Peptides against a protein of PDB entry 1BH9. Designs and how they scored, part 3

Target 1, 89 residues: chain A of PDB entry 1BH9
Amino acid sequence: FSEEQLNRYEMYRRSAFPKAAIKRLIQSITGTSVSQNVVIAMSGISKVFVGEVVEEALDVCEKWGEMPPLQPKHMREAVRRLKSKGQIP

## One batch from the design tools (peptide)

Design b1_p9_1_s4 (made by RFdiffusion4, then SolubleMPNN; from b1_p9_1, 6 letters changed)
Fold by OpenDDE base, seed 1:
Structure b1_p9_1_s4 (fold): chain B 89 residues (1-89), chain A 9 residues (1-9)
Amino acid sequence: as target 1 above (89 residues)
Amino acid sequence: KYTVFKRTV
């Protein structure tokens, strides 16, 4: 990785969802209390998911001959492509 | 496939 790539990776790695918000969201779906480990696991999976969508959107942006920042149209197309590939429900 | 960490020039 270049210095810029490493910097982006570090910022991504350090980013996190608020635990309380994730816990509340999960509990609203499951109808029962969840452990801290479940919150951590689901937070991690969610972060990876967001990353995959953004990565697909960057691919869309480049394939369309456009430049960052990403726009809503890139995100919408990314989701469409990921669904068509069976990578997201 | 490109990643969020792809180098930008």
Scores: peptide ipSAE 0.091, ipTM 0.737, DockQ to the pose 0.147
Fold by OpenDDE base, seed 5:
Structure b1_p9_1_s4 (fold): chain B 89 residues (1-89), chain A 9 residues (1-9)
Amino acid sequence: as target 1 above (89 residues)
Amino acid sequence: KYTVFKRTV
């Protein structure tokens, strides 16, 4: 892909949730401590989820005849569509 | 089709 696409991909690939924050968040939901492997797994899943929402939002933007950058309305519609498809709860 | 991640995810 283009250099710009590669740069965006690399930024995404290198992005990471702070482990401590993810651990704290999971623990706030589960009510118990979680292992590092759980933190890693959930961090990965969360990153994939964000990516899927962004890709869907780009599809929405295109379908609406609009161009990036993404706006909140695209993100909201993306979430709605993903829910409708049963891809997210 | 525009994609930021080129369907990495």
Scores: peptide ipSAE 0.043, ipTM 0.673, DockQ to the pose 0.461
Fold by OpenDDE base, seed 2:
Structure b1_p9_1_s4 (fold): chain B 89 residues (1-89), chain A 9 residues (1-9)
Amino acid sequence: as target 1 above (89 residues)
Amino acid sequence: KYTVFKRTV
């Protein structure tokens, strides 16, 4: 990593979904209370998932000969490609 | 620590 790449990675690593929002969302689906560890784990998995979608969208942007920032069209195409690859149901 | 991604988001 360059210093800039490391700084961007650290910002990403330190980012988090609000725990209360994740807890409420899981509980709305499961119908039961969930532990703090489940909230932490699900928050981490969700962040990784978002990261993978964004990375695919960056590949789309590059393949289309375009430059960042990412646009909604790149995100929609990324999701389609991940579905076709079997990475998203 | 390094990212598992090929690019930073």
Scores: peptide ipSAE 0.047, ipTM 0.676, DockQ to the pose 0.151
Fold by OpenDDE base, seed 3:
Structure b1_p9_1_s4 (fold): chain B 89 residues (1-89), chain A 9 residues (1-9)
Amino acid sequence: as target 1 above (89 residues)
Amino acid sequence: KYTVFKRTV
């Protein structure tokens, strides 16, 4: 890894959804209070999910011969591809 | 497939 790659990895690793926001979102759907463990689990799953979508979108961008930043069209295509692969519902 | 940290974004 270059220093830049290592820095990006560390930034990704340290990135997280705000717990309060995740808690409120879940509670808005379920109508009931959720435990801290549920918030932690859902936050982790959400981070992995977003990461997978973004990586797929970057792959789409490269395959189309385009350069970042990612555009909505890349994200839409990424979701379509992930659905086609059965990686997301 | 390249990982997030390998991407030049």
Scores: peptide ipSAE 0.040, ipTM 0.659, DockQ to the pose 0.118

Design b1_p9_2 (made by RFdiffusion4)
Fold by OpenDDE base, seed 3:
Structure b1_p9_2 (fold): chain B 89 residues (1-89), chain A 9 residues (1-9)
Amino acid sequence: as target 1 above (89 residues)
Amino acid sequence: ERKVYAFAA
């Protein structure tokens, strides 16, 4: 880890989706109330997913010889690559 | 912090 990488990781680690917002979102889709454990699980999965996409996008940015901050083109390419690798549906 | 049910890296 560089200092920048460590700081990025710490910011990611400390980040969290608001439980109430996730609960409302899930319930808007399912049409029924969901348990706290479901909210926790979905929040965790979502956070990991976002992290993986961002890390792939950072790799894309580096491979293209560009510097942060990430741009939409990096995110789009990251998603394409992750799909081609079978890492996301 | 990685969840068991998360996507494989």
Scores: peptide ipSAE 0.051, ipTM 0.717, DockQ to the pose 0.074; fails the geometry check
Fold by OpenDDE base, seed 5:
Structure b1_p9_2 (fold): chain B 89 residues (1-89), chain A 9 residues (1-9)
Amino acid sequence: as target 1 above (89 residues)
Amino acid sequence: ERKVYAFAA
């Protein structure tokens, strides 16, 4: 791993969705209060999901012969590909 | 090719 790669990994590792925002979002969907553990779990799952989409988007960008930064079109294509591969619902 | 997450501060 290069220093740059390690730094990017650290940024990912340290990233997290705001607890309060996630709690509000879940409750807006469920219509009822949710526990701290549910918020933590959903935050973690969401982080992993976003990471996987971004990784796929980077692959899309490369396959299209384009250079970063990622654009919305890369993200949309990434989602389509992940769905077709059965990696996400 | 292996990719690294492009997260930023």
Scores: peptide ipSAE 0.053, ipTM 0.689, DockQ to the pose 0.444
Fold by OpenDDE base, seed 4:
Parts: C-alpha cells; sequence; structure tokens
Structure b1_p9_2 (fold): chain B 89 residues (1-89), chain A 9 residues (1-9)
C-alpha cells in the first residue's frame, strides 16, 4: 500500500454497523435473543460482504469509464456480475 | 485497478 491507500484501508477497517441495529435485525429474523458475539460475527461477515460488492462496483465503474462516487447503477451491476460468477448466492 | 477502500476516505 501507499500511505494514502493504507489510510483509506484504515477508514474502511474502522467502519462498523451499529451493534444495536444489527442485533435487532437478527432478532427480528430468528425470533429469539442473540449474544454479543453473534452480533459481532454477523456484523463482520456483513462488512466483508459489502466490501466485496463495493470492490466489484468499483471495477464496474472503472470498466464503464466512469469516475467515483459509486452510483446505484454500479452497485446493481456489481451484484449481477457477482451472482453470475457464483461469488454470491 | 481500484480497491474497495478507495471509497472509504
Amino acid sequence: as target 1 above (89 residues)
Amino acid sequence: ERKVYAFAA
């Protein structure tokens, strides 16, 4: 990484979903309470998932000859491509 | 090639 890239990575790394919101969301699905560790784990995998979609969307944006910021159309195309590749269900 | 962290900062 360049120093700039490292800094951007740190910003991404430090980003997080609100724990309470994630907990409520999980509980709305499971119908029962979940532990803090479950919330942390699910938040982590969700963040990785979002990161992978954004990575693909950035690739789409570049391939379309466009510049950031990402737009909904990039995200939609990213999801389509990832599904086509079998990288997301 | 862009990386995912490019949008973070």
Scores: peptide ipSAE 0.061, ipTM 0.711, DockQ to the pose 0.429
Fold by OpenDDE base, seed 2:
Structure b1_p9_2 (fold): chain B 89 residues (1-89), chain A 9 residues (1-9)
Amino acid sequence: as target 1 above (89 residues)
Amino acid sequence: ERKVYAFAA
């Protein structure tokens, strides 16, 4: 890891979805209340997913010979590639 | 290939 990479990772590590927002989102879908552990689990899974998409998007950006910051086109292509590789449904 | 995050860290 370069210093820049470490900084990005640290920012990612410290980031988190607001628990209240996640809880409301889940409950809006399920129609019933969810436990704190469910919120924590879903928050964690979502965070990992975002990280994986961003990682792929940065790879796309590089392969296209472009420089950060990431643009919507990189994110869309990343999702397409991850689906193609069977890494996301 | 550029790696930004390390889940093992």
Scores: peptide ipSAE 0.055, ipTM 0.685, DockQ to the pose 0.167

Design b1_p9_2_s1 (made by RFdiffusion4, then SolubleMPNN; from b1_p9_2 with K3R Y5R)
Fold by OpenDDE base, seed 2:
Order: C-alpha cells, then structure tokens, then sequence
Structure b1_p9_2_s1 (fold): chain B 89 residues (1-89), chain A 9 residues (1-9)
C-alpha cells in the first residue's frame, strides 16, 4: 500500500457499526440478550462481509470495462455472483 | 492483519 492506500484502509478498519444497533438487531432475531463479545464478533464479521461484497463489485466494475466509483448495478451484480458461487445464501 | 483488496486501488 501507498500512504494514501494505507490511510483509506485504516479509515475502513476504524469504522464500526453502532454497538447498540447491532445488539438490538441480534436480540430481535434471537429473542434473548447477547453478550458484548457476541456484539463485537458479529460487528467484525459484518464488516468483513461488506468488504467482500465491495471487492466482488470492483471485480464486476473492472470486467464491465468501467471505472470507479461503484454504482448500484455493480453491487447488485456482485451479490448475484456471490450467491451463484455459494459464498452467500 | 487482513488487508482488503478494495483499498489497494
């Protein structure tokens, strides 16, 4: 990474979902309270998942001969491809 | 640490 690339990556790493929102979402599904560690783990997994979808969308953009920024059509196609590959349900 | 390829562009 260049310094600029590293800075972009660090901003991504430091970004986080609001813990309270994640906790409420999990509890709405599980019907019971969850620990702080579960919230942290689920938040981390969610960030990784977003990153993987964005990477697939960049591959789509490149394959279509287009340049960033990513558009909704790239994101929709990325999700379709990830489903087709069995990488997401 | 896992580096996300999307940020290498």
Amino acid sequence: as target 1 above (89 residues)
Amino acid sequence: ERRVRAFAA
Scores: peptide ipSAE 0.128, ipTM 0.770, DockQ to the pose 0.293
Fold by OpenDDE base, seed 5:
Order: C-alpha cells, then structure tokens, then sequence
Structure b1_p9_2_s1 (fold): chain B 89 residues (1-89), chain A 9 residues (1-9)
C-alpha cells in the first residue's frame, strides 16, 4: 500500500459504530439487555459486512464501466450478487 | 483485521 492507501485503511480501521446505538438496536430486536462483548462482536461483524459490500460494489462499478463514487445502485447490486454467491444470507 | 481490497484502489 501507498501512504494514501494506508491512510484510507487506517480511517476504516478506526471507524466504529457508536456502541450505545448498537446496544439499543440489538436490544430493540432481542428485547433483553446485551453485554458489552455482544455489542463489540456485533459492531465488528457489521463493520466487516459493510466492508465486504463496499468491495463488491466497487467490483460492480468497475464491471459496469463506471467510475467512483459508488452510487446506491452499486450497493444494491453488490448485495444482490453477494446473496447470489451465497456469501451473505 | 484483514485489509480490504478497496484500499488498493
């Protein structure tokens, strides 16, 4: 990676979903209190998932002969393709 | 954590 690429990676690496928001979201689904570890785990999984969708969306953008920035259509197609490939449920 | 391929773009 170039310095610029590393900087982008560091921004991604340091990005996180707000713990309180994730906690509330999970609890709204489960109806019960969740531990800090669950919040951390779910936040991590969600971050990885977002990253994978973005990667697929970039592949979609490229395959369509289009240039960044990513558009909602790329994200929607990415999700469709990931589902089709069995990479996400 | 694995490096995301998109960072190489």
Amino acid sequence: as target 1 above (89 residues)
Amino acid sequence: ERRVRAFAA
Scores: peptide ipSAE 0.127, ipTM 0.773, DockQ to the pose 0.279
Fold by OpenDDE base, seed 3:
Formats: structure tokens, sequence, C-alpha cells
Structure b1_p9_2_s1 (fold): chain B 89 residues (1-89), chain A 9 residues (1-9)
């Protein structure tokens, strides 16, 4: 990594979903209270998931001979591909 | 933590 690349990675690494928002979202689905550890785990998994979808979308964009920024069509195709590969439900 | 290429490129 260049210094700039490392900095971008560190920004991603340090980014997080707001705990309260994740907790409320989970509880809206489950109908019951969830522990702090569940919120932490789900926040981390969600962050990784977003990253993986974005990476797949960048691969789609490149394969289509297109340039950033990513468009909704790239994201939709990425999700379809990840599903077909069994990488997401 | 796993390095994500989208943010490291």
Amino acid sequence: as target 1 above (89 residues)
Amino acid sequence: ERRVRAFAA
C-alpha cells in the first residue's frame, strides 16, 4: 500500500454502523431485545457484507468496460452474481 | 481484519 491507500483502508476499517440504529433495526425484526454482543457482531458482519458487495460491483463495472462511480445497475448485477455463487443468500 | 480492495485501491 501507498500511504494514501493505507489511509483509505484505515478509514474503512474505522467506519462503523451506529450501534443504536443497528439495535433498533434488529429489534424491529425480532420483536425482542438483543444483547450488545449481537449488535457488535451484526454491525461487523454488515460492514463486511457491504464491502463484499461493493467489490463485486466494481468487478462488474470493470467487466462491462465502464468507469466509476458505481451505478445501481452494477450493484444489482453484483447481488445477482453473489447469489449465483452462493456467497449470499 | 480483512482488507477490502474497494477501499484500498
Scores: peptide ipSAE 0.064, ipTM 0.710, DockQ to the pose 0.327
Fold by OpenDDE base, seed 4:
Structure b1_p9_2_s1 (fold): chain B 89 residues (1-89), chain A 9 residues (1-9)
Amino acid sequence: as target 1 above (89 residues)
Amino acid sequence: ERRVRAFAA
């Protein structure tokens, strides 16, 4: 893809969830402390998940004959479709 | 490397 497209991808790649917030969230679910590596791994998986939802939402937006920016309705429909496809739980 | 279509399109 173009340099501009690469730059947009790099911005996404460099984005990160706050480590402390992710750590607290995981610990609230597991009831036990988690390592930094677990936080990093879960943060990475979460970012990939967000990317996949956004990709599906863009497909929804396009199929509905609409233009960005994405709206909550696109995100909700994306999640519904991904669940129906068995791509997310 | 995996490319995310949403951001690379």
Scores: peptide ipSAE 0.083, ipTM 0.728, DockQ to the pose 0.318

Design b1_p9_2_s2 (made by RFdiffusion4, then SolubleMPNN; from b1_p9_2, 3 letters changed)
Fold by OpenDDE base, seed 2:
Structure b1_p9_2_s2 (fold): chain B 89 residues (1-89), chain A 9 residues (1-9)
Amino acid sequence: as target 1 above (89 residues)
Amino acid sequence: ERRARAFAA
């Protein structure tokens, strides 16, 4: 990887959802308070999920003979493909 | 990671 490529990956790796926002979202669904560990776990799973969608969208972009940055059309097609593959509901 | 390869693009 180039320094620029490594930097992009490091930015992704260091990115995180605000804990308070995730906690509020879970609580809005469950109607009860959740532990810090549940917030951490859910945040991690959500980040992985975003990564998987972006990965598929990059594959779509490449397959269409297009170049980054990703556009909404790549993201929509990625979600469609992941659903078709049974990777997301 | 597989994700590292994707974000390297």
Scores: peptide ipSAE 0.135, ipTM 0.786, DockQ to the pose 0.395
Fold by OpenDDE base, seed 1:
Structure b1_p9_2_s2 (fold): chain B 89 residues (1-89), chain A 9 residues (1-9)
Amino acid sequence: as target 1 above (89 residues)
Amino acid sequence: ERRARAFAA
């Protein structure tokens, strides 16, 4: 693929949820402090989840004969399809 | 990886 395509992928790979934000979010749900390892694990799982949704949305976009960038309609359809496949709750 | 192919589309 093109350099531009590679760059987009690299930006995705390098992106990460801020640890402090994830920690605060988890704490707001659990009511107690969580370890750094839990934050790391949850951050990783969350990124994978986002990646899977985006991947499905890109597939939807392609199947609809449309071109990026992704639009909300692609994301909504992706989530619907992933749910129907039992791949997300 | 699979995601690389998707993001390259």
Scores: peptide ipSAE 0.146, ipTM 0.794, DockQ to the pose 0.378
Fold by OpenDDE base, seed 4:
Structure b1_p9_2_s2 (fold): chain B 89 residues (1-89), chain A 9 residues (1-9)
Amino acid sequence: as target 1 above (89 residues)
Amino acid sequence: ERRARAFAA
């Protein structure tokens, strides 16, 4: 990988959802308090999910002969493709 | 590794 490619991946890897926001969101759905471990687990799953969508969106961008940065149209098409493949509900 | 490759594309 080039330095730029590595830096892009590192930016993704280091990105995280604010714990307090995730906790509040989960609690708004469950109607009760959740443990820190649940917040960590759900944050991890959410990060993985975002990563999978971005991976597909990068493939879309490449297949369309376009260059980064990713645009909303790539993300929308990625979600459509992932649903079609049964990889996301 | 798989994700690293995707972000390197």
Scores: peptide ipSAE 0.108, ipTM 0.770, DockQ to the pose 0.325
Fold by OpenDDE base, seed 3:
Structure b1_p9_2_s2 (fold): chain B 89 residues (1-89), chain A 9 residues (1-9)
Amino acid sequence: as target 1 above (89 residues)
Amino acid sequence: ERRARAFAA
């Protein structure tokens, strides 16, 4: 990787959902307070999930012979493929 | 990792 490529990867790695937002979202669904560890776990799995979808969408974009930025059609196709593979529910 | 390559490209 070039320094620029490494920096892009590091920006992705360091990106995170705001803890307070995740906490509020979970609590809006469960109707009860959740622990900090639950927030951390859900934030982590959410980050991984987003990463997997985006990665698949980039693969779709490439397979279609198209160039970034990703478009909604790539994201929709990525989700369909991941569901078909049993990688997401 | 594969994901690293995808986001770094």
Scores: peptide ipSAE 0.131, ipTM 0.787, DockQ to the pose 0.390

Design b1_p9_2_s3 (made by RFdiffusion4, then SolubleMPNN; from b1_p9_2 with K3R Y5E)
Fold by OpenDDE base, seed 5:
Structure b1_p9_2_s3 (fold): chain B 89 residues (1-89), chain A 9 residues (1-9)
Amino acid sequence: as target 1 above (89 residues)
Amino acid sequence: ERRVEAFAA
């Protein structure tokens, strides 16, 4: 990594979904209040999920002989492939 | 990281 790459990677690692938004979303589905630990866990899982979709989309982009940045078509194809592999519902 | 570059214009 260059210094610039390290800085970007650090910012990405530190990025997180707003806890309040995640809490509201979960509670809208469950109909009951959730603990802070549940919010933390779901926030982490959500970030990992986004990462998995992005990695698949990068593979799609590469396989199509295209270069970043990712486009919506890569993300749509990634989701299709992950579903086909049984990795997402 | 590859993921970071994925959204960089």
Scores: peptide ipSAE 0.043, ipTM 0.669, DockQ to the pose 0.429
Fold by OpenDDE base, seed 2:
Structure b1_p9_2_s3 (fold): chain B 89 residues (1-89), chain A 9 residues (1-9)
Amino acid sequence: as target 1 above (89 residues)
Amino acid sequence: ERRVEAFAA
């Protein structure tokens, strides 16, 4: 990687959902307060899930003979394919 | 990283 590529990679690795937003979302579903560790775990799982959708979208982009950056149409098709495969509800 | 490149302009 170039220095610029490394910086982008580090920004991606360090990216996370805001803890307060995740906590509020979980609490809206459970009706009770959740621990910090649950928020951390759910934030991590959510990031991994987004990553899996992105990987599918990259496969879509490649299959369509297109190049990055990903467009909304790739993301929408990725979600459709993951649903069809039973990987997401 | 493939995911980083996916959104790079």
Scores: peptide ipSAE 0.035, ipTM 0.677, DockQ to the pose 0.450
Fold by OpenDDE base, seed 3:
Structure b1_p9_2_s3 (fold): chain B 89 residues (1-89), chain A 9 residues (1-9)
Amino acid sequence: as target 1 above (89 residues)
Amino acid sequence: ERRVEAFAA
């Protein structure tokens, strides 16, 4: 692929949830301040989780004989399948 | 790259 496509891929791969948003979310649940390391860990695991759901959704899309972009129906089915497999709670 | 294409036209 082109340099532009490679750059877009790298930006996507390096994308992460905003630290401030994750910190605020955790604190809204726990009712107390959290360390920077907790924010980093939760940001990382959140991205991995989203990635796993997206991969499953792509598999659903393919199995249904459909093409990207992913639609809400693919995401909903992916979550159901991952729960059924015990891969997500 | 598969993930990048997931939401691309």
Scores: peptide ipSAE 0.041, ipTM 0.664, DockQ to the pose 0.462
Fold by OpenDDE base, seed 1:
Structure b1_p9_2_s3 (fold): chain B 89 residues (1-89), chain A 9 residues (1-9)
Amino acid sequence: as target 1 above (89 residues)
Amino acid sequence: ERRVEAFAA
């Protein structure tokens, strides 16, 4: 792939949810402070989850004979399919 | 890489 694609891939690979935001979100739910390891774990799991939804959306896009970029309709269908498969609640 | 292409057209 092109140098531009490589650069985008590196940015994607290094991207993560902000720790502070994840910490605040968890604390808003639990009502108490959470450990750094919990924040790290939840951040990682969240990124993986987003990845799984995107992968499903890419499969939808491909099955519909369409090309990227992904559109909201692909994301909606992906979520529907993942729910039907029991992969997400 | 596939995920990058999903949003980079």
Scores: peptide ipSAE 0.040, ipTM 0.692, DockQ to the pose 0.469

Design b1_p9_2_s4 (made by RFdiffusion4, then SolubleMPNN; from b1_p9_2, 3 letters changed)
Fold by OpenDDE base, seed 3:
Structure b1_p9_2_s4 (fold): chain B 89 residues (1-89), chain A 9 residues (1-9)
Amino acid sequence: as target 1 above (89 residues)
Amino acid sequence: ERRAEAFAA
């Protein structure tokens, strides 16, 4: 792919959820403060989860004989399939 | 590189 495409890919690979946002989200759910290590762990797990959904959505897109970019329908079907496989809750 | 293509297409 082009240099621009490669740059977008590298940005995706290096992208992370903002620690402060993750911390606030967890605390809004748990009602208690969380450690930095918990924030780091949850940020990593969240990144992996997004990656797994995108990977499944790419499989859906391919199976439907469609081309990128991914559409909301691919993402919805991906989540459905991952749930049916027991890979996500 | 499949993920690369999804974000770079």
Scores: peptide ipSAE 0.047, ipTM 0.715, DockQ to the pose 0.457
Fold by OpenDDE base, seed 4:
Structure b1_p9_2_s4 (fold): chain B 89 residues (1-89), chain A 9 residues (1-9)
Amino acid sequence: as target 1 above (89 residues)
Amino acid sequence: ERRAEAFAA
């Protein structure tokens, strides 16, 4: 891939969910304030989850004999497969 | 690399 593509990937790797948004989301579910560590943990888990879905979607894309970029159909099938494998609810 | 290719679209 090009230097520009590598840079985009590095930016993704370094990106994180906004702490304030995650905090508000958790608090909307729990009904109480959450610690910074909970926000960090949930942000990390969320990023890992996105990564796992993308990895499965790449496997779907390959299995269908297709090439990147990933399309919504790959993401939908990835989620279906992960559910079927019991890897996600 | 594979993940890099997916996000480098």
Scores: peptide ipSAE 0.045, ipTM 0.714, DockQ to the pose 0.443
Fold by OpenDDE base, seed 2:
Structure b1_p9_2_s4 (fold): chain B 89 residues (1-89), chain A 9 residues (1-9)
Amino acid sequence: as target 1 above (89 residues)
Amino acid sequence: ERRAEAFAA
């Protein structure tokens, strides 16, 4: 990778969902306050989930004979395939 | 690495 490519990857790797937003979302579902550890765990799981969708989208891109960057059509197809496989609801 | 390539493009 070029230095610019490595920097973009590091920015992605270091990215995280805002803790306050995750906390509010969980509390809207549970109706009760959640601990900081629950917010951290759910934030991590959510990022892993995004990664799994991206991996499926890369497989779609390759199967269609296309090259990165990923396009919205690859992401939409990835979600459809993951649903079909029962990996997401 | 594969994810790195997708985001580094």
Scores: peptide ipSAE 0.045, ipTM 0.709, DockQ to the pose 0.445
Fold by OpenDDE base, seed 5:
Structure b1_p9_2_s4 (fold): chain B 89 residues (1-89), chain A 9 residues (1-9)
Amino acid sequence: as target 1 above (89 residues)
Amino acid sequence: ERRAEAFAA
């Protein structure tokens, strides 16, 4: 990786969802208050999920014989494929 | 590494 690429990856790695926003989102769905541990777990799962979608999108990009960067069409196709495989709802 | 490149792109 170039230094710039490494820096961008580190920024992604260190990024996190705001706990308060995740808590409010979950509570809007469940209709009840959720614990801090639930917020932590859901935040982690959500970040992993983003990584899995990106990985599938890279596979799509490669299969189409295209070069980076990833485009919205790759992300849309990735989600479609993951749904088809039953890997996401 | 491959995933790292995707997020770094």
Scores: peptide ipSAE 0.053, ipTM 0.727, DockQ to the pose 0.526

## One batch from the design tools (peptide)

Design b1_p10_1 (made by RFdiffusion4)
Fold by OpenDDE base, seed 1:
Structure b1_p10_1 (fold): chain B 89 residues (1-89), chain A 10 residues (1-10)
Amino acid sequence: as target 1 above (89 residues)
Amino acid sequence: FLDLIHTLVS
């Protein structure tokens, strides 16, 4: 593996949704306040979701005979495929 | 997710 790949992994591993922002977003949708645990859970689930989309995008990239870094076209196709598979709404 | 890890570290 390359330092570039490791760097990308570390960036993903260390990334996180700001609690305050997520809390506000959830509250804007539900119309009510939510607990810290709900924010933590939603943040975690969201990160996993992003990871799954990226994983699909990497598969798309590979199937197209291309190499990372991922480009917007890979992400768009990944979402399209996940929707087609019924894995995301 | 595991496949993502493998892809990034390979």
Scores: peptide ipSAE 0.023, ipTM 0.568, DockQ to the pose 0.026
Fold by OpenDDE base, seed 2:
Structure b1_p10_1 (fold): chain B 89 residues (1-89), chain A 10 residues (1-10)
Amino acid sequence: as target 1 above (89 residues)
Amino acid sequence: FLDLIHTLVS
């Protein structure tokens, strides 16, 4: 690996959704209050979900014979492919 | 997800 690659990984690892925003979103859906642990769990799951979409987008980029950085077209195609595979609704 | 980690760190 390169130092640049490590830096990108660290930025991803340290990134997180704002807890207050996630809490409000969950409560708007469930209609009830949620615990801190639920917010933490849902935040983690959401981060992994985004990671999986990005992983698919990297695969799209490679299959199109292109190199990073990812572009919006890669992300859109990734979502289409994940939907066709039944991996996302 | 693991492939993404490998891509970023390898």
Scores: peptide ipSAE 0.023, ipTM 0.568, DockQ to the pose 0.028
Fold by OpenDDE base, seed 3:
Structure b1_p10_1 (fold): chain B 89 residues (1-89), chain A 10 residues (1-10)
Amino acid sequence: as target 1 above (89 residues)
Amino acid sequence: FLDLIHTLVS
């Protein structure tokens, strides 16, 4: 591993979605109240999803011979690649 | 993501 990768992972690991915001978002979509466990599960899934997109975007950035920070074009390409791989809908 | 975790642990 690289120190840079480890640093990014630690920052990612320490980050978290605000529970209240996630709860409100889910409720706005479903129209019903949700349990704490549902909020935790959805937060975890969302975090993994974001992580995968960012990881792909970093790969795109590197493949294009560019350096951070990530730009919208990297994110758009990452999403396209993940869709083509069948990793996201 | 799993590959990243594996790389960081190894």
Scores: peptide ipSAE 0.021, ipTM 0.503, DockQ to the pose 0.029
Fold by OpenDDE base, seed 4:
Structure b1_p10_1 (fold): chain B 89 residues (1-89), chain A 10 residues (1-10)
Amino acid sequence: as target 1 above (89 residues)
Amino acid sequence: FLDLIHTLVS
């Protein structure tokens, strides 16, 4: 690995969705107030989900014989494949 | 997910 790669990983690892935004989003769907712990849990699950989609998208990019950066078409195909595999709803 | 981590730090 390189220092640049490590830096990218640290940025990903430390990244997080703004709590206020997540709280508002959940409340807009549920129609009721949610606790801080629910926001934390949903934020964590969402981050893992994004990671899994990105991993699949990188695989799609490689299988199509293309090079990074990822494009919207890779992300869309990744979601299709994950659904086909039953890994996401 | 582990492959993503490996890709980022390898």
Scores: peptide ipSAE 0.021, ipTM 0.556, DockQ to the pose 0.027

